# Peptides against a protein of PDB entry 3ZN8, part 117

Target 1, 125 residues: chain A of PDB entry 3ZN8
Amino acid sequence: LEEYDKIQKKMEDVMEGKGKLTLRDVYAQIIALRKMGPLSKVLQHIPGLGIMLPTPSEDQLKIGEEKIRRWLAALNSMTYKELENPNIIDKSRMRRIAEGSGLEVEEVRELLEWYNNMNRLLKMV

## One batch from the design tools (peptide; made by RFdiffusion4, then SolubleMPNN)

Design b2_p29_8_s3 (from b2_p29_8, 15 letters changed)
Fold by OpenDDE base, seed 4:
Structure b2_p29_8_s3 (fold): chain B 125 residues (1-125), chain A 29 residues (1-29)
Amino acid sequence: as target 1 above (125 residues)
Amino acid sequence: QELLEKIQQLALNQDYFSAEILAKILEKL
């Protein structure tokens, strides 16, 4: 019961995040995306995205779902400080997160690299 | 415009996960 309450509270705290893209924001958006469904539902709310994007195949949806599952495990193993400021995640923290999530260290590194890339892309706004 | 093009590029490269996340983040900014 205590673990479930901690997870729920963490999810609530993550959903309140706004500002520079943090891993809390990423977590919140992943959850929101899973609830809302495919990109087609998201596009209708974004001005200028009247461009019809290719729809993912069933296989692509499965690949995405597995990626989400693994990254959510990593995110759930992070502290609030790490979620808010991923730049503090050193090799020791990365190893702890990997161990806590049942992932390889390389998978945690991949998530962080992806996050950094997303932040880079968002600077284009 | 550049970000929209990038989202499209991600989708065209079958990286739908990244495209969806980036689009969703953009919606909230």
Scores: peptide ipSAE 0.368, ipTM 0.839, DockQ to the pose 0.191
Fold by OpenDDE base, seed 1:
Structure b2_p29_8_s3 (fold): chain B 125 residues (1-125), chain A 29 residues (1-29)
Amino acid sequence: as target 1 above (125 residues)
Amino acid sequence: QELLEKIQQLALNQDYFSAEILAKILEKL
């Protein structure tokens, strides 16, 4: 809880006007998701999807929660500039973030790759 | 429409985390 509050305050400091998807946006949506609950509840608001998707098992929810916790740790270890412009994160920055968050460098890389994929998918809008 | 189908595909492939985050991001755009 304390760690999440720190990240939230940090996000508020970074929050700027409408633009490209950033890691602050990712953080905001992670927190929003945790408050709302599982995907089935989110998708209930989308006609035709909520009733067609299976509810995740308890094990799947636990896996998701662990991923969220690890990624929040990484996000909390980033600078304001990195959260706003994740494309500046090079190998040296990834290593610092990993060391600061207690993660492997590969896990930080995976987060960034996932972020880039999310931006790619959002272009379908 | 295409993005909604992608969210569904992610969920069907048991990548619930990605589906959830993508759906939430989409709601705020």
Scores: peptide ipSAE 0.346, ipTM 0.832, DockQ to the pose 0.162
Fold by OpenDDE base, seed 5:
Structure b2_p29_8_s3 (fold): chain B 125 residues (1-125), chain A 29 residues (1-29)
Amino acid sequence: as target 1 above (125 residues)
Amino acid sequence: QELLEKIQQLALNQDYFSAEILAKILEKL
């Protein structure tokens, strides 16, 4: 909890990007997800979504929790500028972030690729 | 609507993490 609170406080100091998903937004939503519970609860709050999604298994929840933990470590190792504008993260920055977070460089790359994909999907709105 | 379909596709592909995060982001937007 203390680590998450520290990260949350750090994220509060990061300016939210207008009109674009930032890694700060990702962090905030990760925390919200952990507090509010599973996707089924989220969907219940979206009007008109009569779409019942399958609930994750216990194993899938554990996998997700580990992924969240690792990605939060990476996010905590980023600068405010990087969190606001992840596009500036080059190979050198990825290596630094990986070393600071105890992750492999490829895991940091995966996070960034995922982020880019999320932004791509959000353009469909 | 298309984004909702993508969320559903992610969940169907057992990528619940991405589906949940995207849904939470959508809720915020």
Scores: peptide ipSAE 0.341, ipTM 0.832, DockQ to the pose 0.187
Fold by OpenDDE base, seed 2:
Structure b2_p29_8_s3 (fold): chain B 125 residues (1-125), chain A 29 residues (1-29)
Amino acid sequence: as target 1 above (125 residues)
Amino acid sequence: QELLEKIQQLALNQDYFSAEILAKILEKL
């Protein structure tokens, strides 16, 4: 609960502008996702979807929740400058973030790679 | 349309986390 409140406060501080997807936007969306529930509830709000998706099992939900928790820890260990401009995150910054969040450096790298992939996919819009 | 297909692909590959995040982002765009 206390960590959640810290996350909310940081989100409010970082949420400023529209533009390219930043890690602050990712942060906000992760929080929003936790409030709204499973993918099925999200998809019903997307016009013209017409795509049936499988429902995750309880185990898959648990794995997803753990991943979200770990990534929130990483995001909480980033500076506002890093959240705004993730491209500045070098090896030294990744190591600091990993140490601060209790993650492996590879997990921080995975988050950044995922972020870059999300930005790539969003260009398809 | 292509993005929706990608969301489906992620979900079918059991990467529900990525599918959900991408869908949430898309909803707000």
Scores: peptide ipSAE 0.325, ipTM 0.820, DockQ to the pose 0.233

Design b2_p29_8_s4 (from b2_p29_8, 18 letters changed)
Fold by OpenDDE base, seed 2:
Structure b2_p29_8_s4 (fold): chain B 125 residues (1-125), chain A 29 residues (1-29)
Amino acid sequence: as target 1 above (125 residues)
Amino acid sequence: QELLEEIQKLALEQDYFTARILAEILKKL
């Protein structure tokens, strides 16, 4: 998965203070993961998970898959400028994205908060 | 919670970004 490796390298660069992780990168990573198949298949690639933990139920997997779809819908409703510079997404933009994606505003906010937290963590390393 | 712990372990490995995405997706499971 060449795309996956590129994103990992970018993460390392950001951790070293080079470049910026964007929502475009998040989108690309989610797509890369989706190439592995459904969430159940992705989880099978986590070392030790199948041995140490029970397999998630079908309902749990459906919830996870739904969240992935919802995030992708939000990302697909963003402009290129927003994907590259998520900090410009104000309340008005957030509402537009939510409406365009069929999501609650809070779900879009959650995605952005997650992204912001990721950036903070990476910069602290 | 146990699943999240395993994902957190994965984050300490070479798949940090993947782990963080999965952790957020699965946090309510």
Scores: peptide ipSAE 0.367, ipTM 0.759, DockQ to the pose 0.126
Fold by OpenDDE base, seed 4:
Structure b2_p29_8_s4 (fold): chain B 125 residues (1-125), chain A 29 residues (1-29)
Amino acid sequence: as target 1 above (125 residues)
Amino acid sequence: QELLEEIQKLALEQDYFTARILAEILKKL
């Protein structure tokens, strides 16, 4: 809970123009979510989701869990400098990260694009 | 689609980071 609260506070700071969200923060948040248990348990903690929507099938949950594992593999293959400054990740770095993670380069690109989009949105608020 | 809409509601409850992560994980499900 303490780690989670720190991440939320950092997001608020970034929204106020103080600091920058990094992939280290993304990594920390994913780890915090994983401490809550498997994706099925995480989804159970979302207010209203279990009431309004049928629970995802076991197969859908497995696909989601695999996606989380793949993102963690990519993040674990990044250097400290890359985690703190994701903008330095060029095509050569993406290829290295992908090879080190057993992922396709496109999967690493998707993670980075998601991060960039989120960071832009936070700065606009 | 309905799941994504509910995740968007979670973002309105000030858990934006969790919502955005989950949305990306679940968008193809």
Scores: peptide ipSAE 0.335, ipTM 0.741, DockQ to the pose 0.125
Fold by OpenDDE base, seed 1:
Structure b2_p29_8_s4 (fold): chain B 125 residues (1-125), chain A 29 residues (1-29)
Amino acid sequence: as target 1 above (125 residues)
Amino acid sequence: QELLEEIQKLALEQDYFTARILAEILKKL
């Protein structure tokens, strides 16, 4: 539970402009989410959700789990400096991370693009 | 909230992973 409080505080700091979401924070969040239930269960606790959302099929869940495993491999292949400051990850670093994780360079790029988009979305709160 | 609309959009696009992350963040805030 202390892990959840730390994640929450970090997200609050990001939303308040006191900091930025890092890939270390993403890693921690991914690990925390793997312990949580399906999206539908999470949404039931959000006030104002009167809208029926599509539920993932079992196949979609499997695809998602594989994506998480691949991204975790990439994250585990990053240095602490890269996790804290993803903006330093250049082409050479991306290639090293890809080689170290057994991924394609494009998959590492996709993770970084997703991370940048995630920071954008967090500003909507 | 705009974030709820974005979560809905992501779910409709079948990006449940991203939707779940944002939903969990929103739940905790």
Scores: peptide ipSAE 0.355, ipTM 0.825, DockQ to the pose 0.200
Fold by OpenDDE base, seed 5:
Order: structure tokens, then sequence, then C-alpha cells
Structure b2_p29_8_s4 (fold): chain B 125 residues (1-125), chain A 29 residues (1-29)
């Protein structure tokens, strides 16, 4: 409950412009999501979304789970400073993270680009 | 509304992972 409240408060602060979404926050969200079940279970509680979104196939879910696993490996290979301030991740840090996680550098880049896009999308809230 | 449209777009692009994350965020807010 306490951790949930912290995550919620953090998200509220981000939406209000009082905070910034970090990769630590992303990590926490990913872990939370893995406990919540499939997208359909999430969407059923959001009016309109459950009927408007395509249902992923089992194979698509597996692909998504693999992507999450790979991104978690990358996140686990980041320092606290990098998780809190992803903008400090230069090419050297990116390579280290890739090597530490068993990923390609391009996959780490993709994660960072996704993170930046996520912050863009969150501004629409 | 705009975020919902983006979630729909992501789902249509088969990026269910991102759509799920945004949906969960939206649900909690």
Amino acid sequence: as target 1 above (125 residues)
Amino acid sequence: QELLEEIQKLALEQDYFTARILAEILKKL
C-alpha cells in the first residue's frame, strides 16, 4: 500500500509538472504491470478503452514480455544516477549498459528513445 | 482525450506494451 501510494503520488507530481518521470519510475511501473495481468484486464476498468483497442494475440503478448524482460535487464544494469537522470547516459554509458545486460547498444538506445517519447506522451495528460 | 487517442494509436501499431503502461498510468490518475 505504501509503495503504491508513493508511485501514485509520483505520477501525480509528474502530471502536475512538479516532477519528472525517471527510469526508476518506469522500472517500478514495469514491475507493477507484471503483477496486474494482461492489457485486457487493465482496460476493462477504463470506460471506452476496452472496446476501442485491439486484443493482442498470445504471440504478441509473448513478444511484449520478451521486450519487457530485455528492458528490465538494461534497467538493472544502470546506476542509480542514470535511472534518476537518463539524460546523462552517453554513448559510453550506453555501451556499458548493453554489455552488462547482454543487449545490443541499439536496444538500449531504443529504451531511451521510448523513455523520451513516454515523457512526451505524459504531457498530454 | 489526446492521451486516449495515443493509446489507441499505439495499440493499432501493435505496441501493446506502451499502450498498457500508459493505460495503467491513466487508470491510476
Scores: peptide ipSAE 0.356, ipTM 0.831, DockQ to the pose 0.199

## One batch from the design tools (peptide; made by RFdiffusion4, then SolubleMPNN)

Design b2_p30_1_s1 (from b2_p30_1, 15 letters changed)
Fold by OpenDDE base, seed 1:
Structure b2_p30_1_s1 (fold): chain B 125 residues (1-125), chain A 30 residues (1-30)
Amino acid sequence: as target 1 above (125 residues)
Amino acid sequence: KKKALELLIWHHFSSKELAEWLEEQLKKLI
């Protein structure tokens, strides 16, 4: 629960305009997810929520886990400056990150697009 | 509060495929 409380507080601070979600925060979330599993599984242990919340199938979880592992490889190939300010990642940086992680450039672009969409959603809450 | 929890769950999956699936499921619950 402590890891989820820290993540929740960080998201609340970002929603209040007191901070920015970075790829370092995403990295921390991936590590937490791998240790504790998806939040939906944690919420299943709360009486009255577990029976109401839909859960992804085991196959969907495996697909998602492989995707997360690939994104983790990309994040591990980023510099500290890129993790703190992903907006500096241009085409040249994306290619370097892809080569360093053994991924396609499109997969790195997809991670950055997801991150940008997350930041847009946080500002709308 | 409810929308913040939805966004937290969406972020937690940290996958485009799972986020898309989750968004579809959340739209059915709300």
Scores: peptide ipSAE 0.080, ipTM 0.565, DockQ to the pose 0.202
Fold by OpenDDE base, seed 2:
Structure b2_p30_1_s1 (fold): chain B 125 residues (1-125), chain A 30 residues (1-30)
Amino acid sequence: as target 1 above (125 residues)
Amino acid sequence: KKKALELLIWHHFSSKELAEWLEEQLKKLI
């Protein structure tokens, strides 16, 4: 519950224009959520939400976990400067990160695109 | 509140396929 509250607060802060979501924040949140398990399962313990939230299948959870594992590998291959300022990641850095993580360059691009989309969506809510 | 929760869940699963699935399921419920 404490980790959930921290994640929620960080998202709320970004939505309110207080601070910036970084890849370091993403990393910390992924690690925190992995300790809690799937957020849907955590939220099912909240009265009223358990009835309203769909539960992903076990297979969907496995697909999600594999994607998270691959993204963590990419994040672990980034420098501190890149984690704090993902906008500095050019093609050369992206290739280095991919090679260091054992991923395709496209998978690193997908992570960065996801991050950019998330930041955009959080500012629109 | 509902949109913020949707974004949190979407962030947690961090998969396009799961995001699309989640959006479809949420459209049925909210």
Scores: peptide ipSAE 0.090, ipTM 0.557, DockQ to the pose 0.195
Fold by OpenDDE base, seed 5:
Structure b2_p30_1_s1 (fold): chain B 125 residues (1-125), chain A 30 residues (1-30)
Amino acid sequence: as target 1 above (125 residues)
Amino acid sequence: KKKALELLIWHHFSSKELAEWLEEQLKKLI
């Protein structure tokens, strides 16, 4: 629960304009997810919240877990500077990250696009 | 608060497929 509270506070700070979501934050969340399991499994233990939230099927969780594992490989191949400032990742950096992670460049691009979309959504709330 | 929680869960799954699924499910509840 404590790790999820930290993630929640970070997201609240970003939504309030007091911070920026980075790929380092994403990395930390993925690590927390692997240790604690899906947020739905945590929230189900909170009275009133677990009943209101849909739970992904086990098959959907497995598909998502494979994708998260691949993205984690990409994140592990990034420099600290890239994790803190993903906007510096150009085509050359994407290629290096892809080669270092054993992924296609398109998968690295997909992660960055997802990150950019997430940041846009957080600013709209 | 509900929208913040939605985005938190969406981000937590960190998967396009799960995000799309979650958005579809949450649109039914919110």
Scores: peptide ipSAE 0.085, ipTM 0.562, DockQ to the pose 0.204
Fold by OpenDDE base, seed 4:
Structure b2_p30_1_s1 (fold): chain B 125 residues (1-125), chain A 30 residues (1-30)
Amino acid sequence: as target 1 above (125 residues)
Amino acid sequence: KKKALELLIWHHFSSKELAEWLEEQLKKLI
């Protein structure tokens, strides 16, 4: 629960315009997910919320878990500077990260695109 | 509140496939 509270607070801070979401925050979330499982499984234990929120199917969770494993490999191949400021990741850095993680460059690009979209959405709320 | 929860769950799963599914399901509830 403490890890989720920290993640929630970070999200709220970003939504309020206090700081930014980084790939280090994404890494922390992946570690929390691996320890505690999907947030939907935690939220289902909250009275009144768990009954209203749909839960992903087991197959969707498996697909998501495999994707998360690949993204974790990419994140583990990034430098501290890249994790704190993903905007510095150019084509050369993407290729290095892909090679170091055993992924295609397209998968690294997808992670960065997801991150950029997430940051944009958080700032729009 | 509902939109903040949506974004939190979306971030937690950190997957395009799961995000798309979540958005579809949440549009039915919000």
Scores: peptide ipSAE 0.084, ipTM 0.559, DockQ to the pose 0.183

Design b2_p30_1_s2 (from b2_p30_1, 17 letters changed)
Fold by OpenDDE base, seed 2:
Structure b2_p30_1_s2 (fold): chain B 125 residues (1-125), chain A 30 residues (1-30)
Amino acid sequence: as target 1 above (125 residues)
Amino acid sequence: KKKALELLIWHRLSSPELQDWLLEQLEKLI
């Protein structure tokens, strides 16, 4: 729960224009969410959503877990500098990350696009 | 609501297959 609170604070700070979300932060978020279990448990910690929610189907969970697994592989193949500053990741770095993680270059591109979109969306919310 | 929306964005972008489920659950609560 403490880890979750730190992650939420980071997201709130980004929304308030304090700092930026990094891929290191993304990694921490993924790990924390996995430890918390199903999304329903995560939602119970949100003010106003403190009710028991149904869990998603097992198939939905598996799909989500596979995506997370692939992203963790990519993140684990990044350098510290890349995790802190994803904007430095060029085509050569993307290829290296893809090769190191067993992913397609496009999947690494999708992760980076997601990261960029996340930063954009958090700032407008 | 703000934190719920943050999680919605996260799940929407990370796992599109979960977005509809999440949205449906949120619509029941807020």
Scores: peptide ipSAE 0.080, ipTM 0.538, DockQ to the pose 0.199
Fold by OpenDDE base, seed 1:
Structure b2_p30_1_s2 (fold): chain B 125 residues (1-125), chain A 30 residues (1-30)
Amino acid sequence: as target 1 above (125 residues)
Amino acid sequence: KKKALELLIWHRLSSPELQDWLLEQLEKLI
């Protein structure tokens, strides 16, 4: 709960223009997510959504879990400077991160693209 | 509603595949 509240506050600060979402924040979110129960429990906290949403299949959950594990490997291969300012990650840095994490460069690119999209979404709200 | 959905995507769904799945389910409910 405490970790969740910190992540929520950070997200609110970003939405208000008081801060920037970093890959360190993403890392914290992923760790918190893994400690959280099924998606159904999270959805129950949303008024009007908690009772009737279908749950993802077990296979979809496994695919998602594997993706998250791979992203954690990438994040663990980044420098502090890269985590705090992901915009400095060029093609050379992506290749280094991929090699260090045992991932394809495309997987590192996918993580960065997701991060950039998330930042755009948070600023639009 | 939009903010609540964004919160869900952020807090629970780091996987693009799961985000797409969630969006699809939400589109069915709205």
Scores: peptide ipSAE 0.072, ipTM 0.554, DockQ to the pose 0.169
Fold by OpenDDE base, seed 3:
Structure b2_p30_1_s2 (fold): chain B 125 residues (1-125), chain A 30 residues (1-30)
Amino acid sequence: as target 1 above (125 residues)
Amino acid sequence: KKKALELLIWHRLSSPELQDWLLEQLEKLI
């Protein structure tokens, strides 16, 4: 719960223009969410949503967990400088990260694209 | 409400497979 509150505060700070979301923040968020358990349990704590959302199937949970595991592998293969400033990640760095994480280069590109989209969305909210 | 929305955005974006599921559920709620 304390980790979740820190993550929420960071997200709020980014939305207010007081900071920038980094891949280090992304890593912390993923770890905190995994500790909280399945997304369904997290959504149950949201007033008004938890009662109406069907629980995902076990297979859907496993697929989501595998994707998160792959992204964590990519993040663990990044340098501190890359985690703090993902914009420096060029094609050469993407290839190194992919090789180090056992992922395809396209999967690393997908993570970076997601990160960029997240930053854009947070600035719009 | 704001915290719930932030969490939804995060989960929606973190896993394409969970995104599709989350989107389907959100479409049922909205």
Scores: peptide ipSAE 0.084, ipTM 0.544, DockQ to the pose 0.179; fails the geometry check
Fold by OpenDDE base, seed 5:
Structure b2_p30_1_s2 (fold): chain B 125 residues (1-125), chain A 30 residues (1-30)
Amino acid sequence: as target 1 above (125 residues)
Amino acid sequence: KKKALELLIWHRLSSPELQDWLLEQLEKLI
């Protein structure tokens, strides 16, 4: 819970323009999510949101866990500089990360695209 | 609402199959 609150505060700071979301922040959140369990359990503790979210099937949870594992592998293959500033990740860096993580380059690209889209969304809130 | 949006954005990492659903929920929250 305390780690989650720190992550929430970081996200709030980013939304207020007081900080930048990095892949290190993403990593910290993934680790926190794994410790807390499925997001559905976390959302159940938020009044009014737990009722609006469909409970993912056990199969969907397993698929999600595998995807999280793959994302962690990619993140663990990044340098500190890349985690702090993902914009420096070029095609050569993506290939290195993919090879180091046992992933396809496309999966690393998807992670970066997701990160970029998330940053766009957070700036709009 | 903001915390809900944050959680939805992060849930996209945990379940790509729910990405479309999350986007739909985000559109309702924005």
Scores: peptide ipSAE 0.046, ipTM 0.538, DockQ to the pose 0.285

Design b2_p30_1_s3 (from b2_p30_1, 15 letters changed)
Fold by OpenDDE base, seed 5:
Structure b2_p30_1_s3 (fold): chain B 125 residues (1-125), chain A 30 residues (1-30)
Amino acid sequence: as target 1 above (125 residues)
Amino acid sequence: KKQALELLLWYRFSSEELRKWLEEQLKKLI
């Protein structure tokens, strides 16, 4: 609960223009998300949305867990400077991160793209 | 706000279609 409150406060601060979302924040969010459970469980707490998605199958959960492991591996292969300012991650850094994490460069790019999209969304809200 | 944040967190695990849907829901909730 304490970690969730910190994440919520950080997200609120970003939405209010009092800070920026970093990959360090993303790391914390991933850990918190794993504790929340599957998307269907999360949506059940939202009026009118819980019925829109089926309960995930065991296979879907396994796929999600693998993606989480891969993203965490990438994040664990980043420097503190990269985590705090992902905009410095160029092609050379992406390759290093990919090699260090055992991922394809495209998977690292996907994570960074998601991060950029997340920041864009937070600024729109 | 809590619900909106939870939806935003799941953005990473979503297909492009589901991400777009989540974005629209987020705009409605906040």
Scores: peptide ipSAE 0.109, ipTM 0.549, DockQ to the pose 0.366
Fold by OpenDDE base, seed 3:
Structure b2_p30_1_s3 (fold): chain B 125 residues (1-125), chain A 30 residues (1-30)
Amino acid sequence: as target 1 above (125 residues)
Amino acid sequence: KKQALELLLWYRFSSEELRKWLEEQLKKLI
């Protein structure tokens, strides 16, 4: 419960202009998500949705879990300084992170682009 | 509140395939 409250508060703070979303915050969100269990369980706990929504296929769940796993690998290959300030990640750092994670450089770029877009959107609200 | 956040996090970190599937299912509910 406390972890969820912290995640929500951080998002609210960013929307209010009190700080910025970092990749450390993203990491915390992913960890919290993994603790919740599979999407099928989450949907079943929502009144009405568990009845109206079909359960995702096992293959779809596996694909979703793989995406999260790959992003965690990238985040775990970043330095603390990079997690707190992703703007310092240049092409050289991106290549290092990709190699350390066993990912393609484009996958690391995708994560960073997603982060930048998310951070901009939160500040605009 | 917790359940809403859980759903949002799943949507946010979903693969492109799963995200598209979720969006399609949500459109059917609304």
Scores: peptide ipSAE 0.333, ipTM 0.780, DockQ to the pose 0.177
Fold by OpenDDE base, seed 1:
Structure b2_p30_1_s3 (fold): chain B 125 residues (1-125), chain A 30 residues (1-30)
Amino acid sequence: as target 1 above (125 residues)
Amino acid sequence: KKQALELLLWYRFSSEELRKWLEEQLKKLI
């Protein structure tokens, strides 16, 4: 819960324009959410959504876990500067990160695209 | 704002299909 509160505060600060979401923040959030348990528990706090959301199949959960594992590998292969300023990650850096993490370059690109989309959504809220 | 935050947290661990669904829900909440 304490880690959740810190993450919430950071996200609120980003929404208010007091900072930016970094990949370091993303890393911390992934770790915290893995500790909180299944997604269903998070949805239980949102009235009405727990009933409307299709319960992910066991297979979908496994796919999600594997994706998280792969993204963590990518994040662990990034430099501090890249984690703090993901916009500096060019094609050369993506290739290095992919090679260091045992991933395809496209998987690293997918993570960065997801990050950019997340930042865009946070600014809209 | 709290609901949107929870949806955004959830957006991370979702399949592409579930991410699309979450994006649609976020658009409805905003």
Scores: peptide ipSAE 0.099, ipTM 0.536, DockQ to the pose 0.347; fails the geometry check
Fold by OpenDDE base, seed 4:
Structure b2_p30_1_s3 (fold): chain B 125 residues (1-125), chain A 30 residues (1-30)
Amino acid sequence: as target 1 above (125 residues)
Amino acid sequence: KKQALELLLWYRFSSEELRKWLEEQLKKLI
């Protein structure tokens, strides 16, 4: 319960210009998401939606889950300083992270690009 | 609500295909 409140508060703070979303925050969000279980289960707990919404295909859920697992592997290969300040991650660091996580450099780049875009958008709102 | 945050997190980390699917389903409900 406290974990979810922290995640929500952090998102609100970032949207209000009070702080920056870090990759540690992203990590916490991913972990929370995984604890919730599949989207189908989440939808079933929402009054009215479980009956009215068709369940997503199992294939779509699997694809999303695999990407999240890969990103989590990358995050687990980052240093604390990198998680707090992703802008320090240069090509050398990306290669190290990729090698440490068993991912392609392009996958690490994709995560960082997604993060940068998300952080920019959240600050503009 | 905790459930609202859960949905937002799912939306954020979902594949583009799944997001589009969710958006289409939500449009049908509204």
Scores: peptide ipSAE 0.317, ipTM 0.772, DockQ to the pose 0.180

